# Peptides against a protein of PDB entry 5A53, part 8

Target 1, 230 residues: chain A of PDB entry 5A53
Amino acid sequence: LVENVKQALFIPGQSCNKNLHDIMVDLSALKKPDMKRFNRKNDIHPFEDMSPLEFFSEKNDCSLMVLMTSSKKRKNNMTFIRTFGYKIYDMIELMVADNFKLLSDFKKLTFTVGLKPMFTFQGAAFDTHPVYKQIKSLFLDFFRGESTDLQDVAGLQHVISMTIQGDFQDGEPLPNVLFRVYKLKSYKSDQGGKRLPRIELVEIGPRLDFKIGRIHTPSPDMVTEAHKKP

## One batch from the design tools (peptide; aimed at target 1 T148)

Design b1_p16_2_s1 (made by RFdiffusion4, then SolubleMPNN; from b1_p16_2, 8 letters changed)
Fold by OpenDDE base, seed 3:
Formats: sequence, C-alpha cells, structure tokens
Structure b1_p16_2_s1 (fold): chain B 230 residues (1-230), chain A 16 residues (1-16)
Amino acid sequence: as target 1 above (230 residues)
Amino acid sequence: LTKALFFEDIDSYYLK
C-alpha cells in the first residue's frame, strides 16, 4: 500500500515571535513540497479547545499540524498535532531550548527537495517509554515522505538524528530530545591508489533541543481505527 | 462566544 504523503500545516499562534517564526521556516523547509504555512497569527489553545485545529485539518487537507506559541511557562513551544479523519489523534508540546541554530548558522549546502531522510534514534527509551515512542512515531510520520519501495541508497542525501539527552529513572523529568540534521558527503579518498569511498556527515541544521511538555494520547477507539488497514 | 477568527492566509510555497 503506497500511503499518500501526509501534508503538514504550520500555524503561528497568537504568541508566535520572530525566533519561532524563523524556526518554523527552517523546519518546514525539510517538509517541502508537502507543507503549508499560515502567515497570520491564530489564537488557538489546543489543550483547551481542539475544534479549530480539526477545522484547519479538514479545510487544508493536512493530517499533520505544528502550532507555534510562546509564554513564560512554555517558551518557544511547538505543538505537534496529528489527525485521523480530520479528528485529533495525538498532540505533543516540544519546547525549543534557547541554544537553537538556524540554517543560516551552517554552511549552505544544496539538497534535492523530496528525498526521503534516513532516521537515527539514540536512546533505549525510544522503543520502551510511551512518550518517546510517540515522539519517534511522530517524527517518522512527519518526515517519511513518499514511501517508495526502492529506497535507492543512491538517493540518500540527509540524516535526521534524534537523541535522548541522558538517562532517567521513573518519576524523574523526561530528558530533552536533541534534533540534528546531517547531509551525507561522499569523498573520493585517494589512499595509495585505491579509491575508497568515504562518507562523512555534515551538520546542515536546524539544530533544536526539545523539552517535552503536555501530551494528548489517542483514545483506544481511534488507535483501533487508525490501525485498520484498508 | 469567543468567535475564534481563523485567518487562512496560506503561503503555499510551491517550490517552482
């Protein structure tokens, strides 16, 4: 089953600032061409009323949404939302730490739009802890692109790396997730007449450290419906 | 009745 590429909608909230706007632009560039952005600020509070997001999902035919808000309690907050049948499936708040880097902070490298990224996940909790499992699922779903059966290795140009920042025990605050983007560079190393292909990873940005905030999990009924393969 | 004014200004960045 070739799943249709999920479209993403980026929404500035009422409290969206310049930093969040810049982060939105850079992160959304990785989702091109399957991305829409709103220019105007919208007064949306998804954990109080989800109806506006469901409306936008349906009107824009987007099953992925990112709401950009900032407050004293939730600074640089990116709320990632997934819908199923234009109803809210799940939500997670990911707050960007102040140490973020934009694409302009890195050497500009040309990349082909639409190529599928490779993902790497560092931290056992991505497979065991429900919150980190949701994050893993979300980002795989968000950036997966066209499911071509032929992952032509020749088409691999970039890697998205997600790392849990340190170990934690039950009841402790959840460590941040470190989001990094790398481009694969192939170098012909001439070592003693044998051309060995050398591959290097070069960071291209953006660089984001995510603090985990509030979470909305899907109802058991929605989980069942979403897993029904046609 | 907080009329949530939804502003649909879609910048469709079509990568031409």
Scores: peptide ipSAE 0.037, ipTM 0.579, DockQ to the pose 0.018
OpenDDE base, seeds 1, 2, 4, 5: peptide ipSAE 0.030, 0.031, 0.034, 0.031; ipTM 0.580, 0.621, 0.610, 0.612; seeds 1, 4 fail the geometry check

Design b1_p16_2_s2 (made by RFdiffusion4, then SolubleMPNN; from b1_p16_2, 8 letters changed)
Fold by OpenDDE base, seed 4:
Structure b1_p16_2_s2 (fold): chain B 230 residues (1-230), chain A 16 residues (1-16)
Amino acid sequence: as target 1 above (230 residues)
Amino acid sequence: LRKALFFSDLPEYYLK
């Protein structure tokens, strides 16, 4: 059973600014060619009315959406939305901290469009805490790409690293999630006549620290339907 | 074609 590649739609909200636009461009570059971007701002408030997003999901055949908004309370806010059958499945607000870095802030490296990323997750809460489990699920789903039975190791180009920033206890604010992107560089190491390939990770950007905001979770019935194998 | 969110548990592409 081969799943179709999920398409992502990036939507500038009414309050989208230059920084968010630049972040949108850089993050969406990682989703090429399975990405669409709107060029105009749209007045969407997903936690008040989800209907416009469901309409856009259906109209554009995109099951992934990212809404770019900014306010005093929710600065540099990226709302990640997933749909199932063009109905809202889940949503999460991830606010980008001011210390972000764009692709232009890193050394330009050759990048092949459309290669599937590898993922690393640092923090036990990614497997145990509901919010971080949702984040893990979201990003894996977002960047999954084509389902191939045979991963050609030669096609592995980059790693997305997601780290929970520190430990936390129940009742404490949820730590930020550190989003990092690395390119694999292979060096020929000539140590003692054995050509051992040395692999180094080089950060390529963007660099994003996500503060967790509001969350919408699917109904149990929708979870059951979404996990049904056809 | 109902786009299923997940046909299977997302394979953990852990670089172990």
Scores: peptide ipSAE 0.032, ipTM 0.639, DockQ to the pose 0.075
OpenDDE base, seeds 1, 2, 3, 5: peptide ipSAE 0.023, 0.023, 0.013, 0.025; ipTM 0.586, 0.574, 0.490, 0.616; seed 3 fails the geometry check

Design b1_p16_2_s3 (made by RFdiffusion4, then SolubleMPNN; from b1_p16_2, 7 letters changed)
Fold by OpenDDE base, seed 1:
Structure b1_p16_2_s3 (fold): chain B 230 residues (1-230), chain A 16 residues (1-16)
Amino acid sequence: as target 1 above (230 residues)
Amino acid sequence: LQKALFFEDLDKYYLK
């Protein structure tokens, strides 16, 4: 089953500021060509009323949405939303820490639009803890791109690294998730006549540290429906 | 109906 590439809609909230806008632009660039952005601010409060997001999901045919908001309590907040059948499946608030780096902060490297990134996840909690499992699922789903059976290794140019920042115990605040993007750069090493392709990882940005906020988990019924193979 | 399938097993498609 070749799944259609999930389209993402980036939505500036009413409280969207310049920094969030820049973050939105840079993060959404990684989702090209499967991305739409609204140019106008929308007064959406997804944890109060989800209906506007469901409306936008349907009208824009986007099963992925990112709402950009900022407040004193939730500064630089990216609410990631997934829909199933244009109904809210899950939501998670990921607040970008002030130490973020934009694409402009890195050496501009040309990248091919639409290449599927490789993901690396650092931290056992990505496989065991419900919140980090949701984050892992979300980002894999968000950047999956075209399901080509051929992982054309030759076409792999990007690595997205997600790291849980430190250890934590039950009842402790959840550590941030460190989001990093690298480009695979192949160097022809002319060392000793054996052209061993040397692959180096070059950070290309953006660099985002995500603080975890509020979460909406799917109903068991929606989980069952979403996992039904057509 | 473009059933946006949520694959829990998406990690199988990405190198850890």
Scores: peptide ipSAE 0.015, ipTM 0.432, DockQ to the pose 0.078
OpenDDE base, seeds 2, 3, 4, 5: peptide ipSAE 0.015, 0.015, 0.000, 0.008; ipTM 0.443, 0.445, 0.333, 0.412; seeds 2, 3, 4, 5 fail the geometry check

Design b1_p16_2_s4 (made by RFdiffusion4, then SolubleMPNN; from b1_p16_2, 8 letters changed)
Fold by OpenDDE base, seed 2:
Structure b1_p16_2_s4 (fold): chain B 230 residues (1-230), chain A 16 residues (1-16)
Amino acid sequence: as target 1 above (230 residues)
Amino acid sequence: LRKALFFEDLPDYYLA
């Protein structure tokens, strides 16, 4: 069963600022063409009332949403929401640290819209810790493109790297997740008459360090329903 | 068509 590509909706919250707007634009560019952006601010508080997000999910046919808000306690907050059957499945707050870099901060490289990124995950907790497992699942699901039967490695332009910043023990604050985007650049190396392809990774941005905030986890019933293959 | 939410069904080529 080839699943349809999930559509993402980017929503400026009432407290959305210029930095968040710029981050939203840059991050959403990686989701093109399967992305919508609202231009107007919406007063949404998903951890208080989820109904507006469910409404937007249904009306826009978007199973992925990102709400952009900022407050003193939750600065540069990107709330990532997934829906199943237009009902909230899970949510996670990822606050962008002030050291972020935009696409404009990197060397402009042309990229083809709609190419699937490859993911790399650094940190054992991505496979063992429930929060980091959710983050891994979210980002893989978020940037999943069209299932092409052709493993066209030649079509791989982007690598998204996600790194847990340092080790942590139980009961300690969860380390940030370092989000990095690289473009594969192929060089023709003429060595000895055999063209050996040289591949280099070039960071293209955005560069985001995510501080983990509030989380909403799905009910066991929703997990079961979401795993049911038709 | 219930869209499966889980990356566990992602093709291996998504992971490096």
Scores: peptide ipSAE 0.012, ipTM 0.456, DockQ to the pose 0.101
OpenDDE base, seeds 1, 3, 4, 5: peptide ipSAE 0.007, 0.010, 0.025, 0.007; ipTM 0.463, 0.460, 0.528, 0.349; seeds 1, 4, 5 fail the geometry check

## One batch from the design tools (peptide; aimed at target 1 L150 V153)

Design b1_p17_1 (made by RFdiffusion4)
Pose (drawn by RFdiffusion4):
Structure b1_p17_1 (pose): chain A 225 residues (1-189, 195-230), chain P 17 residues (1-17)
Amino acid sequence: LVENVKQALFIPGQSCNKNLHDIMVDLSALKKPDMKRFNRKNDIHPFEDMSPLEFFSEKNDCSLMVLMTSSKKRKNNMTFIRTFGYKIYDMIELMVADNFKLLSDFKKLTFTVGLKPMFTFQGAAFDTHPVYKQIKSLFLDFFRGESTDLQDVAGLQHVISMTIQGDFQDGEPLPNVLFRVYKLKSYKSRLPRIELVEIGPRLDFKIGRIHTPSPDMVTEAHKKP
Amino acid sequence: SYEVYTEDGRLFIKKVH
């Protein structure tokens, strides 16, 4: 009954550069094998016209899309896009801060591609705040991959950690979201003692513009059997 | 509920319906 694994399409925008491309490559690796990359630059402006994104979603059968854009106003801009029936469901701009680390900045460890990641979300706002609820929903939907009734404990290899940069009060600017990836190590103490090693990429997301779905589309996308 | 078992030296967690 459940759908196939959602496919991701990474799209360099007109203003995409090498540094932003490196961020695309390393982050896309976490999506393997359910990922495609475009090599050329495309003049796409999602908050002016959504038509091209819907076109690419249909023709490439990708319900998840990431547009790469950079200007001084919005530097290292990663626009995460989800579609339903090849129409836009929601969008959010996540801009990467300059303190980012790539896979090259971390010791390369053995890594089995295609395993179900673990998730940990740190921050009460992930459950109550509309903006952060969308981000939690986005990254769960984006990277969880295959849904299954069966789990091999040996397959529990890495965790995707997302942390809000401190608590905050209403009216203040929205804190950044800290994207971290760790590999698990376990030791005997039955329950094992767990330690973590960072493998990257390390990304601090600055929140930009947001598009939310209509109530009608939410009804269809979240319809229950 | 969930079933936890070992098969061929491996540890599994299975969801029960």
Fold by OpenDDE base, seed 1:
Structure b1_p17_1 (fold): chain B 230 residues (1-230), chain A 17 residues (1-17)
Amino acid sequence: as target 1 above (230 residues)
Amino acid sequence: SYEVYTEDGRLFIKKVH
């Protein structure tokens, strides 16, 4: 079964500002062509009423949604939503820190639209802590492209890097997740007859530091249903 | 050096020392 590429819908909330709009544009560019954006602001409060998001999921055939909102308490907030059968599976608030960089802040590098990213995760908590496990799962799902059998490594251009910012103890505030995007440059290194490909990573943006906010976790029943391979 | 590998049909990169 060729798993259909999950489509993403970007929704500006009522409180969406210019910075969030710019972040939305740049992040959504990484999801092209499997991305839709609303041009109008929508008054949606997903932790109060999820019904509008379920409606948008079904109407747009999008199992991924990102709601862009900003308040004094939750500045530059990107609420990532996943649906299963057009019902809310999980949600997480990821607030972009003020030190963000847009694509325009980096050297313009040509990239091919629709190339699958490679991933790297730094921090043991991505495998052990439930919140970071959800984040890892979300981003793997979000940027997963079409399953192509051609492991043509030569066509791979992008690396998405996610790093937990430091160590933490139980009961402490969860460290930020550092989101970075790199272009892979492969050089033929003629060192000593061994053609070891030299790989260099060049940051291309956007650069986002995510502060973790509110979370909605799936029910055990929904987890079971979502993992049932047809 | 970096190594590209697949896990569950997904592409990953690791630094190889």
Scores: peptide ipSAE 0.190, ipTM 0.802, DockQ to the pose 0.058
OpenDDE base, seeds 2, 3, 4, 5: peptide ipSAE 0.018, 0.022, 0.016, 0.026; ipTM 0.462, 0.464, 0.470, 0.613

Design b1_p17_1_s1 (made by RFdiffusion4, then SolubleMPNN; from b1_p17_1, 11 letters changed)
Fold by OpenDDE base, seed 1:
Structure b1_p17_1_s1 (fold): chain B 230 residues (1-230), chain A 17 residues (1-17)
Amino acid sequence: as target 1 above (230 residues)
Amino acid sequence: GVLVFTYNGKVYVLKVH
């Protein structure tokens, strides 16, 4: 089943500022060519009324959306939304910490547009904790490009790393998720006649530390429908 | 080191020398 590549729509909210715009541009660059960006600010409050997002999902044929908002309580907030059948499936607020780095803060490396990243997840909670499972699912879904059977591992240029920042217990605030992007640099090391490919990771940005905010979980019915392979 | 990656729903282990 060639799953159609999910299209992403980046939406600046009314409170979108320059920093969020820059973050939006840099993060959305990783989703090219399967990305649209609105140039106009939209007054959307997804946890109050989801209907505008459902409308945009349908109108733009995008099953992924990112709303960029900022307030005192939710500074640099990226609300990630997934739709199924143009209805809201799930939502999560991920607030970017002030220590973010843009692509311009790193050595400019050429990358091929449209290459699928590899993912690495650090932290057991990505497999066990419902919130981190949702984050893992979201990011895998978000940056999962065309399921081509044969994309030669040789074509892998990028690694997205997601790390839970420390351990936590039940009832404690959820640690941040550290989002990092690396370029794979393959060196032919000729060590002792065995050409062992030396792979080096070079951070290319953006660098984002996500604080977890509000979450909307899918209804059991929508989970069942979304997992029904056509 | 060993890097563990998920790609297309498969787990890959890359040995980084």
Scores: peptide ipSAE 0.064, ipTM 0.685, DockQ to the pose 0.052
OpenDDE base, seeds 2, 3, 4, 5: peptide ipSAE 0.020, 0.022, 0.021, 0.021; ipTM 0.561, 0.628, 0.571, 0.601; seed 5 fails the geometry check

Design b1_p17_1_s2 (made by RFdiffusion4, then SolubleMPNN; from b1_p17_1, 12 letters changed)
Fold by OpenDDE base, seed 2:
Structure b1_p17_1_s2 (fold): chain B 230 residues (1-230), chain A 17 residues (1-17)
Amino acid sequence: as target 1 above (230 residues)
Amino acid sequence: KVLVFEKDGKLYVLKLK
């Protein structure tokens, strides 16, 4: 079964700044080789007109898109878009907090391109709250594609951790999502003739704290169609 | 299988036999 790995397109918006460009480069590096980046800025406002994104989805054969924009109201905004049949399925704005760290801020570690990351999600709301369920679904879809049965543990190099920053009640602002990337480091411990593998996690970046912005949810009909395996 | 879990803000990886 050839895994139909979803392709991602990274789009600088007209208001894309240096910080967003650097974040785009680092985040997109985790999606290699299944990633395209535009070098030119595009004037796209996805919550006003979605048609340019649908056009780019079809033209580039990318079912995942990330639009990089920044304004006073929505600083360091990464709009994550998914399409189904080149039509908009869902969208979410994730604004990167100013405390972000780039790959250059961490110890450079060699990694094999194209290995699928393992995910860990911290916070019950990832399974219960609609917005966090969408975020979980999005990031799983973005980096894993279709889940094949055997996660070949032998090929696991990276762990992506997503944590909801604190508890919240109904009617309160949604806490940020803390995005962290770790490399697995295996050590052979020789204890008493049994080699017990010691595994350590080393943060490799980028480090992103996402503030949740605007959301476009799929219609119930599109949810049903997207879950129909052909 | 590998289990990844968080404890006290630290991530741990357990190789499930």
Scores: peptide ipSAE 0.027, ipTM 0.579, DockQ to the pose 0.049
OpenDDE base, seeds 1, 3, 4, 5: peptide ipSAE 0.019, 0.019, 0.021, 0.020; ipTM 0.521, 0.551, 0.546, 0.542

Design b1_p17_1_s3 (made by RFdiffusion4, then SolubleMPNN; from b1_p17_1, 11 letters changed)
Fold by OpenDDE base, seed 4:
Structure b1_p17_1_s3 (fold): chain B 230 residues (1-230), chain A 17 residues (1-17)
Amino acid sequence: as target 1 above (230 residues)
Amino acid sequence: GYLVFEKDGKVYILKLK
């Protein structure tokens, strides 16, 4: 089954600042060519009224949206939104910690636009905890690119790594999710006549530590509809 | 599958057989 690549729309909110803009540019570069960005700020409050986002989803034919806002309570906030049938499916606030690194902070490496990333998830909670399951699902959905049955290993260029920062118990604040992007470098290792390809990962950025904020979960009916295979 | 681990600021990928 060839699934259509989901298009993403990046939306500067009214409180979008320079740092968020830079983060938006760098993160959206990973979604090229399946990405649109608004050039103007939009006064959207998704947890108060979702209607503007549904309108933008339909108008731009984008099932993925990222709203960039910042306040004292929610600094460097990226609200990730998914739609199904142009209706809000789920939302999650991910606030970028101040220790972020931009692409300019790393050695510039050439990459081919549009290649499908590999993913790695570190932390058992990605498979068991509802919030982290949603995050995993979201990022897979956001960056997976074109679904082809033929995983040409030769076409693998980069890895998106997501790590839960530490262990946590019930009732404790949810640990941050560490977002890292690496480029694959293949080295020919001549150890003992067996050419074992050594793969080294080189961080290319951006580097983002996400603090989890507010969440909107899909209705049971929408979950059922979204999982119906055509 | 692949195992990804970080050691000394380097990330390594192990191909799991």
Scores: peptide ipSAE 0.022, ipTM 0.581, DockQ to the pose 0.046
OpenDDE base, seeds 1, 2, 3, 5: peptide ipSAE 0.005, 0.021, 0.022, 0.019; ipTM 0.374, 0.545, 0.556, 0.547

Design b1_p17_1_s4 (made by RFdiffusion4, then SolubleMPNN; from b1_p17_1, 10 letters changed)
Fold by OpenDDE base, seed 2:
Structure b1_p17_1_s4 (fold): chain B 230 residues (1-230), chain A 17 residues (1-17)
Amino acid sequence: as target 1 above (230 residues)
Amino acid sequence: DVLVFEEDGKLYVLKLH
């Protein structure tokens, strides 16, 4: 079964800055080889007109897109877009907080391109709250692709961790999502004939704290169609 | 199956056999 791995397109917006460019480079490295990047800035405003994104989705055969923009109101904004049949399925603005860390801020570890990440989600709202459910779905879809039955654990080298920053009540501002990436380091423990592998996690970056912005939710009809396996 | 848990700011991965 050829996994139809979803392709991602990273798009610098007109207001893309150096920090967003660096973040784009580092985050997109985790999506290799299933990633394209535009080198030119594009004047796209997805919450005003979605047509340019649908055009880029079709032209590049990418069902995942990330638009990099920055303004005073929406600093370091990564708009994550998914398409279905080259039509906009959903969108979410995730603004990167200024405390971000790049891959260069961590110890360089060897990384094999094309290995699937493991995921961990901390916070009950990832399963119950519509916005966090969308975020969970998005990141699973973005980095894991279609689940093959063979979780070849031997092919898992890194963990993507997403944590909701604290508890919140109804009507309160939604807490940030803490994005962390770890590499698995296995040690052989020679204790008493049973080799219990000791596994340690080493943060490798990038480190991103996402503030949640605007959201476009899919229509019920598009949800139904997207879940229909042919 | 792989269980990932966080303890004291450290993530741990357990292979469930």
Scores: peptide ipSAE 0.018, ipTM 0.507, DockQ to the pose 0.053
OpenDDE base, seeds 1, 3, 4, 5: peptide ipSAE 0.006, 0.017, 0.016, 0.020; ipTM 0.376, 0.527, 0.492, 0.512; seed 5 fails the geometry check

Design b1_p17_2 (made by RFdiffusion4)
Pose (drawn by RFdiffusion4):
Formats: structure tokens, C-alpha cells, sequence
Structure b1_p17_2 (pose): chain A 225 residues (1-189, 195-230), chain P 17 residues (1-17)
């Protein structure tokens, strides 16, 4: 009954550069094998015209899309896009801060591609705040991959950790979201003692513009059997 | 060790604790 794994399409925008491309490559690796990359630049402006994104979603059968854009106003801009029936469901701009680390900045460890990642979300706002609820929903939907009734404990290899940069009060600017990836190590103490090793990429997301779905589309996208 | 869905969820929660 459940759908196939959602496919991701990574799209360099007109203003995409090499540094932003490196971020795309390393982050796209976490999506393997359910990922496609475009090589050319495309003149796409999602908050002016959504038509091209819907077109690419249909022709490439990708319900998840990431547009790469950079200007001084919005540097290292990663616009995450989800579609339903090849129409736009929601969008959010996540801009990467300059303190980012790539896979090259971390010791390369053995890594089995295609395993179900673990998730940990740190921050009460991930459950109550509309903006952060969308981000939690986005990254769960984006990277969870295959849904299954069976889990091999040996397959529990890495965790995707997302942390809000401190608590905050209403009216203040929204804190960044800290994207971290760790590999698990376990030791004997039955329950194992768990330790973590960072493998990257390390990304601090600055929150930009947001598009939310209409109530009608939410009803269809979240319809229960 | 292969776990069913409920068991896996409880085990993963324990690991993350």
C-alpha cells in the first residue's frame, strides 16, 4: 500500500557556483541511491514562478527537489521542494552558513551506501513551531528512504542529527538549524554503550522564505486509506 | 539480529537515550 521511495532531484540554479555544488554533491550522497543530479544551470525562481519545478518533477518522476542558488542577499541558498501529484506541496529556503564542513574535512570511514538512517531532533520547537515542524517533516520525508517492517540491528550505521541553535522567544529571529551526521560505534557494558564519530557534511541552515500548502492539498496528500 | 517494527523502534529509542 505504501508508495515507492521518494526520489530527489538536485538542480543547480543560474547562480550556482563550485562551493555550493560541493555542498550538493556531499548532501546528495546521503540520498543514494534515490537521487539524480542535473549538471547544467537552470534559470529557476521558485517564489516567482513554480511552473518549471512542477515540470521537472513530472518528467523526472522526482517528488523531492533541491535548487541551488547564491546571491549576496541569499548566499548558499538551498531551496527544498516537495511535490504532490507533480504540483508544489511546500517550499523552504535553507541557506548554508560559511562555517560548513565537507566530507573532505572528516576522516573517511567505511560506509555502506543505502542504509536506513536514524534521526534525532533536538529542540522543543520541532513539535510546536510551524516553521520548525515543517523542517522536521521535510528532512524525515527526504532521507528516511525505504519503509520496512524488518530491521537488521547491524544496519544501524549512522544518524542524522538536527538541532535548533538554542531556545528562543516569540518575535526574535528564528535560530539556525544545525545539520550533523554521525557514524555509530557500540561497546559492551543486554544494551551496548553508544559513541559517535562525525562523518559530515556539517551544515548550519539559515531559514529563508516559506511556501505552505492549501488545506485542499493537505487533505489529498494526507488522506488515509 | 533481525527485529520487527515495534521492537526496532523501542531498541532505537533506547540507543538514542
Amino acid sequence: LVENVKQALFIPGQSCNKNLHDIMVDLSALKKPDMKRFNRKNDIHPFEDMSPLEFFSEKNDCSLMVLMTSSKKRKNNMTFIRTFGYKIYDMIELMVADNFKLLSDFKKLTFTVGLKPMFTFQGAAFDTHPVYKQIKSLFLDFFRGESTDLQDVAGLQHVISMTIQGDFQDGEPLPNVLFRVYKLKSYKSRLPRIELVEIGPRLDFKIGRIHTPSPDMVTEAHKKP
Amino acid sequence: EILNKEEAEEYIETLLS
Fold by OpenDDE base, seed 5:
Structure b1_p17_2 (fold): chain B 230 residues (1-230), chain A 17 residues (1-17)
Amino acid sequence: as target 1 above (230 residues)
Amino acid sequence: EILNKEEAEEYIETLLS
């Protein structure tokens, strides 16, 4: 089954700055070749009017979109949008903390474009809490596509790690999600006459700490339709 | 549950084994 890889559209908002642009470039590089970027700024406010995003989804045939905006209230804001049938399915604001690192901040490593990353999720809330479940679903959908049961470990080159920063209780502010990208270095180690596989994960960037902002959840009807396998 | 880089490395090593 040829998985239809979802295409992503990166959209600079009107308030997009150099930092956000750089983040956009680096993050979108991980989505190559299945990404498009707008060069022009667009005045889009998705939580006020979603129609422009639905229009862009349809016109560009992209079911994934990322809107780059920045304000005093929502600094370095990446709004992740998913569409189904070119209608908004869900949205989430993820604000990048100031301590971000770009690909240029790490040792440049060559990697093959288009390989599916392995994901690691640290924090029980990724499986139990609605917001973190959405984040997990989003990033899996964004970078890995539909989960095939058979992880081709032989083709594994990248690991995307997502960690909930600390424990939290109900009613407390939601901890940040730490986004890390690693390249897998594989080598054989001779231990006691047995050659055992050894793996070293080398961080390659970008390094992003996401503060969670506003969320749009799908209607029950859209959830049902989106999960209908053709 | 993979909690850190080291655990992730060990898990992947297990998969390659």
Scores: peptide ipSAE 0.283, ipTM 0.829, DockQ to the pose 0.075
OpenDDE base, seeds 1, 2, 3, 4: peptide ipSAE 0.333, 0.119, 0.199, 0.072; ipTM 0.848, 0.733, 0.790, 0.712; seed 1 fails the geometry check

Design b1_p17_2_s1 (made by RFdiffusion4, then SolubleMPNN; from b1_p17_2, 7 letters changed)
Fold by OpenDDE base, seed 5:
Structure b1_p17_2_s1 (fold): chain B 230 residues (1-230), chain A 17 residues (1-17)
Amino acid sequence: as target 1 above (230 residues)
Amino acid sequence: RLLNAEEAKAFIEQLLS
């Protein structure tokens, strides 16, 4: 099954600041060319009123949206929104910790735009816990690009790593998700006369630690419909 | 392919561990 690439819309909220803008630019670069960005701030509060986002989804034909806001309670907040039929499917707040690194903080490497990243998820909760399952699903939808049955390893350039920061028990606060982006670098190593391909991971950024905020889960009816329509 | 997708994934996971 070949699915159409989901388009993303990045929306600066009214409280968007320079840091969030920079994060937006860097993260959206990974989504090129399937990305749009608004240049103006929009006063949107998705957990109070979702209608503006549904409007933008339809008008821009984007099924993925990221709202950039920052407040005292929710600093550096990236609200990730998915729509189905231009209606809100799910939402999750992911707040970027202050220790973030931008692309400019790493060695600049040439990369091909539009290549599909490989994902790695570290933490059992990505498969068992509903919140982390949603996060996993979201990021796969967001950055995976074209869904093809065949993954060309030869075309693999980037690896997106998502790690749950530590163990947790029921009732405890949910650990942060560590978002890391690596470039695969291949070396020709001559070991004992045998040329073995050596692959190294080079972090290229951005580096983001996500604190989990509010979540909106889809209705059972929307889940059913979303699975029926590719 | 030098590595299949599963092998590549396993290799990457080892590098990240």
Scores: peptide ipSAE 0.132, ipTM 0.758, DockQ to the pose 0.209
OpenDDE base, seeds 1, 2, 3, 4: peptide ipSAE 0.104, 0.077, 0.091, 0.083; ipTM 0.737, 0.724, 0.725, 0.727

